# Designs tried in a protein design run: peptides against a protein of PDB entry 4GMN. Part 19

Target 1, 375 residues: chain A of PDB entry 4GMN
Amino acid sequence: RYANITLLALVTLASIGTDFQETLVKGNQGSRESPISAADEEWNGFDDADGDAMDVDQKSSSGEDQEEDYEEIDVKEDDEDDDDDSITSEMQADMERVVGADGTDDGDLEDLPTLRELIQTAVPQLIRLSNLPIDSDESLTIQSHALSALNNISWTISCLEFANGENANIHNAWYPTAKKIWRKTILPILEADSADLKLATQVTSLAWAVARVLHGETPTDGNPHRKFISLYHSSKQQAGGNSNSIEEPEDPFQGLGVKCIGVVGSLAHDPAPIEVNREVGVFLVTLLRQSNNVPPAEIVEALNQLFDIYGDEELACDKEVFWKDGFLKHLEEFLPKMRTLTKGIDKRTQPELRTRADEALLNLGRFVQYKKKHA

## One batch from the design tools (peptide; made by RFdiffusion4, then SolubleMPNN)

Design b1_p9_4_s4 (from b1_p9_4, 5 letters changed)
Fold by OpenDDE base, seed 2:
Structure b1_p9_4_s4 (fold): chain B 375 residues (1-375), chain A 9 residues (1-9)
Amino acid sequence: as target 1 above (375 residues)
Amino acid sequence: FPLPPPPLV
């Protein structure tokens, strides 16, 4: 009886985390579907939120119009009015405030009561439940559901913009909690060295969500990046030996390999120790060099992480790792392979993977050009 | 970059 109530509460908290995420993604897609104007905006790197805008003098050089006929994918919004009555009016009001807040409202979490209760009341209990001794199938089920709820909440929060002081109230409330999830939930599970790939996938997903907010400020105690790199390699060895279906998730971006790459990439951002950054950067560049045996989704993720880590030339990792270890040459040598890989993805059967690979290919071209100008 | 869709669990 108590177990079933606890499980129902955990499923409900996981649902609340997902539903809140889908709505934040829908709200933020509506603002980012400003068409990528194929404006010849010189890719100047990734603006880290604290970088003084380098006043790059726009010398207009007229280069010739190649009209590439982009077939307008008429995404029929099938208005499936799925009246998902799951969203409370209070959650909706909190979401409307988060999506509609121009970053000028120093609003306290007092104005976000649902999010406040999730962070301050629910998450501490989920951390406790994820740390229960596993002595029964019931305790394992409770841990799994607690990890799912922590995952969904952490992912939702990681989809908020925190650059330029946006959502600073949420960031300030979440940051100590995220560090607590890392130290109390993620690290103990990683240290237990379980052969449970389901648990490894859940904890790696949660670790990615947490690391997407903490970046290089993620606690480096015990070198967790090496644990995730080891997990990546172990997952590949198991997939090659036992056709025991962990059904590869229908979504290629939900694979344990992608999640491991996302975690270690996020851990390598400034102000991560240069040794951590180097080990991760070498791992990511090694995936590109070995791309013939790497799933396309993992290549896309590894590229995105390399761009985010090394997009700013002012960072210590640019000089001490990117240039010093000769990463540019590896990226240049990978360009023709990426074009072949991307063209090999069927748009009909894997539309999302193709779109993300086309974007990653474009960004790889821009990134290589940028780094060559700043060499 | 479009963020990877979160793992819908």
Scores: peptide ipSAE 0.024, ipTM 0.758, DockQ to the pose 0.649
Fold by OpenDDE base, seed 1:
Structure b1_p9_4_s4 (fold): chain B 375 residues (1-375), chain A 9 residues (1-9)
Amino acid sequence: as target 1 above (375 residues)
Amino acid sequence: FPLPPPPLV
């Protein structure tokens, strides 16, 4: 009886975390009435000042007007108002405030009661439940659901913008809790060295969500970046040996390899120790060099992490790692391979992977040009 | 470009 109530509460908290994320995505779509062209999103190293117009010769080919008369199929959209009763009016009101509020610097969530209760009341209990001794299948189930709920809440919060002091109240409330999740939930599970790939995937997803907010301020206790790099390599060895492969997630970006890359990339941001940054940077660049044996989604993630880590030339990691270890050469040598890889992705069968690979290829070209201008 | 969050499982 108590177990079933605990499981139901954990499932409900996991759903609340998902529904909150969906509400954030819907709220952010409503404010974007202007399609910012993919040209206008400045990468944090590109000052637009030097308009060297590459003359792309507009060869005018006059193609003839064929008026094909498309019959207007009047598809009555039956507005099935699926009253998605999952989103409470309180959650919606909290998300509307998160998207619309000038973040007060006070870590006081007075105006965000649902988010406050998630962070201050629910998360501490989820951390406790994730740390229970595993003595039964019931205890393992409780841990799994507690990790799922922590994952969903942590991902939702990691989708908020925190740049330039935006959402500072939420950031300040979350930050100590995120460090507690890391030290109390993530590290103990990583140290237990369990052969459970499901548990490893859950804890790595949670670790990525937490590290997307904490970045280089993530606790360095026990060198977690090396544990995730080791987990990456171990996951590749297990996939090759048993035909009872865990079904590769239908989404290529949900793979344990992508999650490991996302975690270690996030851990390597400033103010991470230069030694941590170097070990991660060398790992990521090594994936690009070995790209023939690496899933395309992991290459896309590794590129994005490299751009985020080494995008700012004022950071100590630019001089002490990027330039000193000759990363530019490896990125430049990877450009033709990335073009081939991206063109090899079928737009019909993997449209998202192709779109993200086309973007990562564009950004790689831009990044290499920037780094050459600033050499 | 902020990567879209991985779909919650």
Scores: peptide ipSAE 0.023, ipTM 0.755, DockQ to the pose 0.530
Fold by OpenDDE base, seed 3:
Structure b1_p9_4_s4 (fold): chain B 375 residues (1-375), chain A 9 residues (1-9)
Amino acid sequence: as target 1 above (375 residues)
Amino acid sequence: FPLPPPPLV
């Protein structure tokens, strides 16, 4: 009776975390449909510095019109009015405030009561439940649901913008709680050395969500980046031995390998120790060198992490790792392999994977050009 | 930037 109530509460908290994320994604898609006019904006890194767009007058010569008859696939909008009445009016009002908060207010979460109760009341209980002694199938079930709820809440918060002092009130409230999740939930599970790949996938997903906010400020106790690199390699060895026991997730980006890359990439950002950054950077560049044996989704994630880590030339990791360890050469040598890999993805059967691979290929070209100008 | 993968439901 108490177990079923606890389970229902955990499922409800996990749902609330998902419903919040879907609302954020829908809100952010409406803002991104500003057509990036194909102005030749010179990609100058990831710094929001107002760099004057140099007008490159590309006189491209007339090549002949081949009318490819695009069959208009009448995508019936099945208006599945999934009236997902799950979003409470209080959650929607908190979401509208988070998306509309044009202000560096170091304010308390007084204006965000639902988010406040999630961070201050729910998360401390979820951390407690994830740390219970595992002595029964019931305690394993409670741990799994507590991890799912922590994952969904942490992912939702990690989708907020925190650059330039945006959402500073939420960041300031979340930051100590995120460090507590890391130290009390993630590290103990990683240290238990469980052969359970389901548990490893759950804790790695949660670790990625937490590390996407904490970045290089993530607690370095016990070298967690090495544990996730080890988990990456162990997961590949198990998948190669038992062709029958792990349904690869239908979504290639939900794989344990992608999640391990996302965690270690996030851990390597400034102000991470240069040795942590180096070990992660060498791991990521090694995946690109071994790309024939690496799933395309993991290559896409490894590229994005390399861009995010080394996009700023003012960071100590640019000089002490990127240039010193000769990463540019490996990225240049990978460009023709990435073109072949991306062209090998069927747009009809894997549209998302193809789109994200086309973007990563474009960004790789821009990044290599940028780094050559700043050499 | 690629959207993060959706949370595990």
Scores: peptide ipSAE 0.024, ipTM 0.760, DockQ to the pose 0.632
Fold by OpenDDE base, seed 4:
Structure b1_p9_4_s4 (fold): chain B 375 residues (1-375), chain A 9 residues (1-9)
Amino acid sequence: as target 1 above (375 residues)
Amino acid sequence: FPLPPPPLV
């Protein structure tokens, strides 16, 4: 009886997440009736106008070196395993970032009471339900529905524009919750090393939705980018061996491989550590080099992630990774392969995949031209 | 150009 009520509540929360996305998509379609004449605009990179350079005026107060010789009192800290649920210095810094000193809207969702209740009341319960011990078919069903609800909510929020301070109240309310989903739901499931491709697909979809908001500010603990790269490779090995392949999703962009690329691409954005950016960039460029054995949808996603990561020349990753590791050469060498790949997609049977491949091919040409001018 | 998210399953 309680199980059926919980399942009905989870299905209802998943539906609310989807219905909210459909409403946002319908609202945005009404504003975008200007066909961007895609013809002759010179691609000038991504102007990330979020360059509010906090001019931290480091007033160099030359404080005089008083060498006070403090005697090293060897205090044996008795490791009392105080499971102090103390706010980590990172959680405090995250709170100080959310509690903007500028009196900007503190993630107040007063005008959005349904979204507030979804973020503040429902999501914490969904996180808890996604972490239940899997000891029964019932607990597995509850986890799957909790992950579905988290996925739908997270994807819906990731469809909002947050650039230029748009939806700042929603961003500020979501950001700490997104980090909590990452730390408490995504990481534990990734660490459990489950051979369940359905669970892996669900958690990777959720991880992509979360990482599309957090980008390079996604927690780097346990090198999650390497876990998703490993999952990508493992999924390719399993698809080759078992004739009981999970039916490839009818939509080529719903594949686990595409989702893994989307996650690791999002994790590699500024301000990600240069080492993380490099490992992801090398992975993505390696997919292009091996493109004869890679699904076209994964190539499209890998290209888009490479454009988004390396579109700005002012970012440290442009100099330290893109130019230093010679990515331009690999993109140039891939242009003729991408033309062949795109032309090989049947417009009649796969119209969406063909459209997105034609766009990615156009953008690859523009991106290579841009990078050659700014070399 | 933010690609539309993959459709929710």
Scores: peptide ipSAE 0.022, ipTM 0.748, DockQ to the pose 0.490

Design b1_p9_5_s1 (from b1_p9_5, 4 letters changed)
Fold by OpenDDE base, seed 5:
Order: structure tokens, then sequence, then C-alpha cells
Structure b1_p9_5_s1 (fold): chain B 375 residues (1-375), chain A 9 residues (1-9)
């Protein structure tokens, strides 16, 4: 009885985290100024205003468009108004305030009471439930649901813009809690060295969400980047050996390999220790060199992480790692491979993967050109 | 902006 009530509460908290994210996405489609950090913003390299647009007048020929008369099958969308009463009026009001507030006030979450209770009351209980002794299938289920709820909350918060002091009140409330999730949930599970790939995937997803806010300020105790690099390699060895491959997730960006890359990339941002940055940078560049055996989604993530880590020339990692370890040469040598990889992705069957690969290819060309000018 | 759906379904 108590276990079922706890499970229902954990499922409800996980749903609240999803609904909060979906509402932020919907709100952001209506506003021209997106408070959600586009993890998919094209790296618009610095506008060098002096780029002579070479007017390549490609007069490509008139193909006769045969108007195939597609009979409009009037699929009556039965508007099943699933009144998903999951979002309280108070939660909706908090979401509208998060989307509409120019977060200039370093204020307490007094104006965001639902978000405050989520961070201050719910998350500490989820951390406790994720760190219970595992002695039964019920305790494993409770841990998994607690990790799912922590993941959903952490991902939703990690989608808010925190650059330039945006949402500073939410950042300041979340930051100590995010460090507590890292130290009390993520590190103990990573140290237990479990062969459970499901648990490893859940903790790695949570670690990525937390590291997307903490970046290089993520606690470096026990060199967690090496554990995620090791997990990446171990996951690849297991997929090759048994024909009972864990079904690759239908979404190529939900794979454990992508999640490992996202975690270690986020951990390597300034002010990360230069040796942590170097080990991660070498790992990411090595994936590009070995790209023939790497899933396209992992290449896209590895490229985006390399752009985010080494995009600023004023950072110590630019001089001490990027230039010193000769990363530009590896990126330049990868350009023709990336063009081939991207062209090999079918737009019809994998539209998202193709779009993100086209963006990453464009950004790679711009990034290589930028770094060559600033050499 | 498409948020990466990293939420477990």
Amino acid sequence: as target 1 above (375 residues)
Amino acid sequence: IKLRKHLPR
C-alpha cells in the first residue's frame, strides 16, 4: 500500500517535470525571445560584417513539377480533449511567470511558489529515495522512479536560459540542489559499479541535466569524467557481443553514448581543471578520428560539445589544450568525412538526425574557418 | 527551438 502511493507520487512528479517542459516549449513557440537555451542554436560564428557574398548564380534547370493530386484524406482528428488535469492552475501561473519574467531581480522564489516547493521540498525527498538501500524489487522500482523524477525536473530547469544573469533567482535556488543531486545521487550510483545498463542510462541522463547547469563547476571529486568515458567504452563493447542488443532507442539522441558525450562535454567547460578539459577534448577528438564506427548522433553531440568548450579564445583551455594539442588539424581532416556522413542520412526516415547533422556540418565549417583566422 | 526530449517516457 505505501509503496504504491510512493510510486504514484513519483510518477506524478515525473509527469509534472515533463508537463513543465512541454509548457515551456509551447510558451516559447509563441514568444520571439526564447527563454529556453536552444541546445540546437546554430553556432553563428562572429558576424564578420565584411564577408563578400560570392553570388554563385546556379541557374538550375526547370524540372516539370507533376501536380500529383493528393486527395486530402479528411482525418477527423477526434479532439479527445484529454483534459490532462495534471497541470494545476498554480503551476500554470508559475510557468507563465518563468516565461514572461525578464529575470533582472536576484529575488527569492517568492513569486514562483510551485517551483520553490519542487526544488526545496520535493527534490530533497527524491534524493533520499534514490539513495535508499536496495534490498528488494520494490526498492529498485522506487529508485528508478525517483531517478526519473529527478531527471525530468533537472532537464526542465537545464532548458532555462541562465546566460547574462537571466533567471538568476531560479539558478541561485537550483545550484546548491544540483550539487546535492550530484554528490548524494549521481556519485554513489557511479561508484557502486553496477552492470545494470538501465540504471547507468538513468544516472547518466540525470548527470547530463545537472552538468548542463553546473558545467565546469560540477564537483570534480573522484574524476567523474573518466567514469563516464569508461561507461561509454563499456556500453560499446556490450552492444557488439550479444544479439539481444538492448533495442537502440527509436530516438538516436537518447542513446547512452550520446548521454555520456553530453555529460563529459558539459563537465569540461570553464572553469573545469585544464587536465579534465584535456582528457575530455582528447576523447571527443578521438571519436571524430574513429567516426567510421561511431553512430551519427554521437558525432553530432561530440561536435556541438567541442564548439561549446573551445568557442571562446579568451579561455585558458583554448591555448593550453585546443592549440597545444593540435585539435584544429583533426577538425579540418574530419570536414570531408562529416559531409559524407551527413549526406548518407535519409531526410525521409531520419529528419531530426539529418537536420542536426546539417547544422553540425555548417558549424564545423564555420568553426574551422574561425580558428584558422585566429591562429 | 526544439528542446531535446531527454525525459524518460
Scores: peptide ipSAE 0.039, ipTM 0.797, DockQ to the pose 0.185
Fold by OpenDDE base, seed 4:
Structure b1_p9_5_s1 (fold): chain B 375 residues (1-375), chain A 9 residues (1-9)
Amino acid sequence: as target 1 above (375 residues)
Amino acid sequence: IKLRKHLPR
């Protein structure tokens, strides 16, 4: 009885985390639809009717200012209340406040009661459930569901903008909790050295979501970047040997290899220790050098991580790692390979992968040109 | 240079 209630609660929390993510994605799409798309009404060019320029005399008729009452066509957005009954009116109101919240610097979530309860009440219980000793199939099931709920919540929060002090209240509330997830959930499971690739994938997904917010402030205790690099290599060795290929996820960006790259890339951002940055940077550059057997999605992620890590010349890692270890040469030598790789992706069968590869190729060219000017 | 960032899902 209690186990079934716990499992139902965990599934519900995982669902809520997903529904919040979808709402954030929809809301952020709506805000990016600046009304530029309405202006591409095909102005059917006026046919050049050879209409003789009759000299109509400038009769100075006093323009009565007809205030054209622009009837604001209240485009009733038909709120197609797609009563996606999954999103409570309280969740929607919290999401609207998150998107509109001019960041008051106080880590107070008073105005975000659902998000507050999620972070302060639910997540600490999920951390406890994910860190239970595995002594039964029931405890393993509870751990997996707790990890799924933590993953969905952490991913949702990692999709918020925190640059330039945006959402500072949410960031400040989440930051200590994210560090607690890292120390109490992620590290203990990574240290247990389980041969369970499903568990490893769940933990790596959660680690990426957490590291996307914490970046180089992610706890470096026990060199977790090396564990994820080792997991990357181990996952490649297992995929090559046993016909029990874990069904490669239909989405190439959901692969364990991509997740490992995302984690270690995020861990290497400033203010990460220079040696952590170097080990990750060398790993990522080595993937580009050995790209013949690397999935295109992993190359795209590795490039994006390299751009994010080394995009700022004022950071210590630019001088001490990027320039010192000669990364520019490797990126320049990779340009022709990236062009070939990107052209090899079928736009019809893998449109997202092709789009992301085309963007990564464009950014690689720009990044190489930028670094050559700032050499 | 504003590099376009991808949000992983």
Scores: peptide ipSAE 0.038, ipTM 0.784, DockQ to the pose 0.206
Fold by OpenDDE base, seed 1:
Structure b1_p9_5_s1 (fold): chain B 375 residues (1-375), chain A 9 residues (1-9)
Amino acid sequence: as target 1 above (375 residues)
Amino acid sequence: IKLRKHLPR
């Protein structure tokens, strides 16, 4: 009886976390007249004030006007008002305020009462539930649902812009809680070294969401980057041996390998210790060198992480790792392989993977050119 | 709010 109520509450909190994310996505699309699609944020390096924008001569090939008369298929809007009663009017009002919030207010979420209660009241309970002794299938189920709820909440918060002091109130409220999730939930599960790939995937997804906010300020206790690198390698060995197809997630970006790359990439950002950055950078560059045996989604994620880590030439990791360990050569040698890889992705069967690979290829070309100018 | 790329749905 109590277990069923706890499970229902955990499922509800997990749903709330996803619905909040979807509403933030919709709200952000409505406020921009131009969808800068997630495809249009090209990595251009850091804007030095004197950087001549390379005039990409768009040769306008005038292709002729074929007026194909598309018949208006009157798609009846069946207004199935599925009032998904999951989002309270208070939560919706908080989401609208989060989308519109100028980050001027001190770390009191006074204007965001639902988000405040989620962070201050719900998350600390989810952390406790994720730390229950696993002595039954019921306790394992409770842990899994608590991790799912923590994941969805942490991912949603990680979608907010925190650069340039944006959403500083939310950042300041989340930051201590994110560190607590890391120390109390993520690290203990990683130390338990369970052969449960489902649990490993859940904790790695949560770790990525948390690390996307904490970056190099993520607690380095116990060298967690090495554990995620080890988990990456272990997951590849298990997939090759047993024809128990762990159903490869339908989304190639939901794979445990991608999640491991996302975690370690996020952990390697400044102010991470240079040796942590080096170990991660070498891991990522090694994936590019071994790209023939690496899923395309993992290559895309590894490239994006390399751009984010080594984009700033003023950071200590640029001199002490990127240049010192000769990463530019490996990236330049990877360009023709990335072109071949990207062209090999079928646009019809894997449109998202192709779009993200085309973007990563474009950014790789720009990144290599940038680094060659600043050598 | 600029949503950072690559949300796991």
Scores: peptide ipSAE 0.040, ipTM 0.800, DockQ to the pose 0.581
Fold by OpenDDE base, seed 3:
Structure b1_p9_5_s1 (fold): chain B 375 residues (1-375), chain A 9 residues (1-9)
Amino acid sequence: as target 1 above (375 residues)
Amino acid sequence: IKLRKHLPR
């Protein structure tokens, strides 16, 4: 009886966290469609004169158009309005306030009661449940559901803007809790050195969500970046041995390799120790050098992490790592490979992967040009 | 430089 109620509560908390994430993603997509005012800089093209009009004789070959009657299969989209009424009117009001709130430093979340209750009441219980002694299949199930709920809440919060003091009240409330998740949930599971790939994937997803907010302020105790780099390599060795048992996630960006890259990239941001930054930067650049054996989604994530880590020339890691370790040369040498990789992705079968690869390629070209100008 | 940032879903 109590176990089933706890399980239902954990599933409900995980659902709520997902619905919040989806609504925030939809809201952030709408705000980016601000019309780029095309400043019509009339680039007066060069008058190259000599277009010799080759008369291509249009031989009208009357090919018989076989009208293949494509029966339009009227796929009735049964709009099953799955009115997943999981978003309460109070939760929706809290989300509208988060999108509209100028960053008032009132750390008490008085205007965000649902978010306050999630952070202050639910998360501390989920941390306790994730840290139970594993002695039964029931305790494993409880841990997995607690990790899923922590993951969804942490991902949702990581989708908020915190730059320039935006949402400072939420950041200030979340920050100590995020550090507690790291120290009490993530580190103990990583230290247990379990061969359970499912548990490793869950904890790595949670670690990425937490590290996307904490960045270089993530606790460095026990060198967690090295643990995630080791997990990355171990996951590749297991995939090579058993062709039958790792269902690659349908979404290439949900793979354990991508998650490991996302964690270590986030950990390497300023003010991370220069040694941590260097080890992560070398790992990421090494993936680009070995790109022939690396999934395209991991390359896209590794590039995005490199741009975010080394995009600011005023940071100590620019001089002490990027320039000292010669990363520009590796990025330049990778540009032709990235063009080939991106062109090899089918737009019809993998539209998201192709779009993200096209954008990462564009950003790589711009980033290399930027670094060459600021050398 | 405004880089296009992608958030994982």
Scores: peptide ipSAE 0.036, ipTM 0.780, DockQ to the pose 0.167

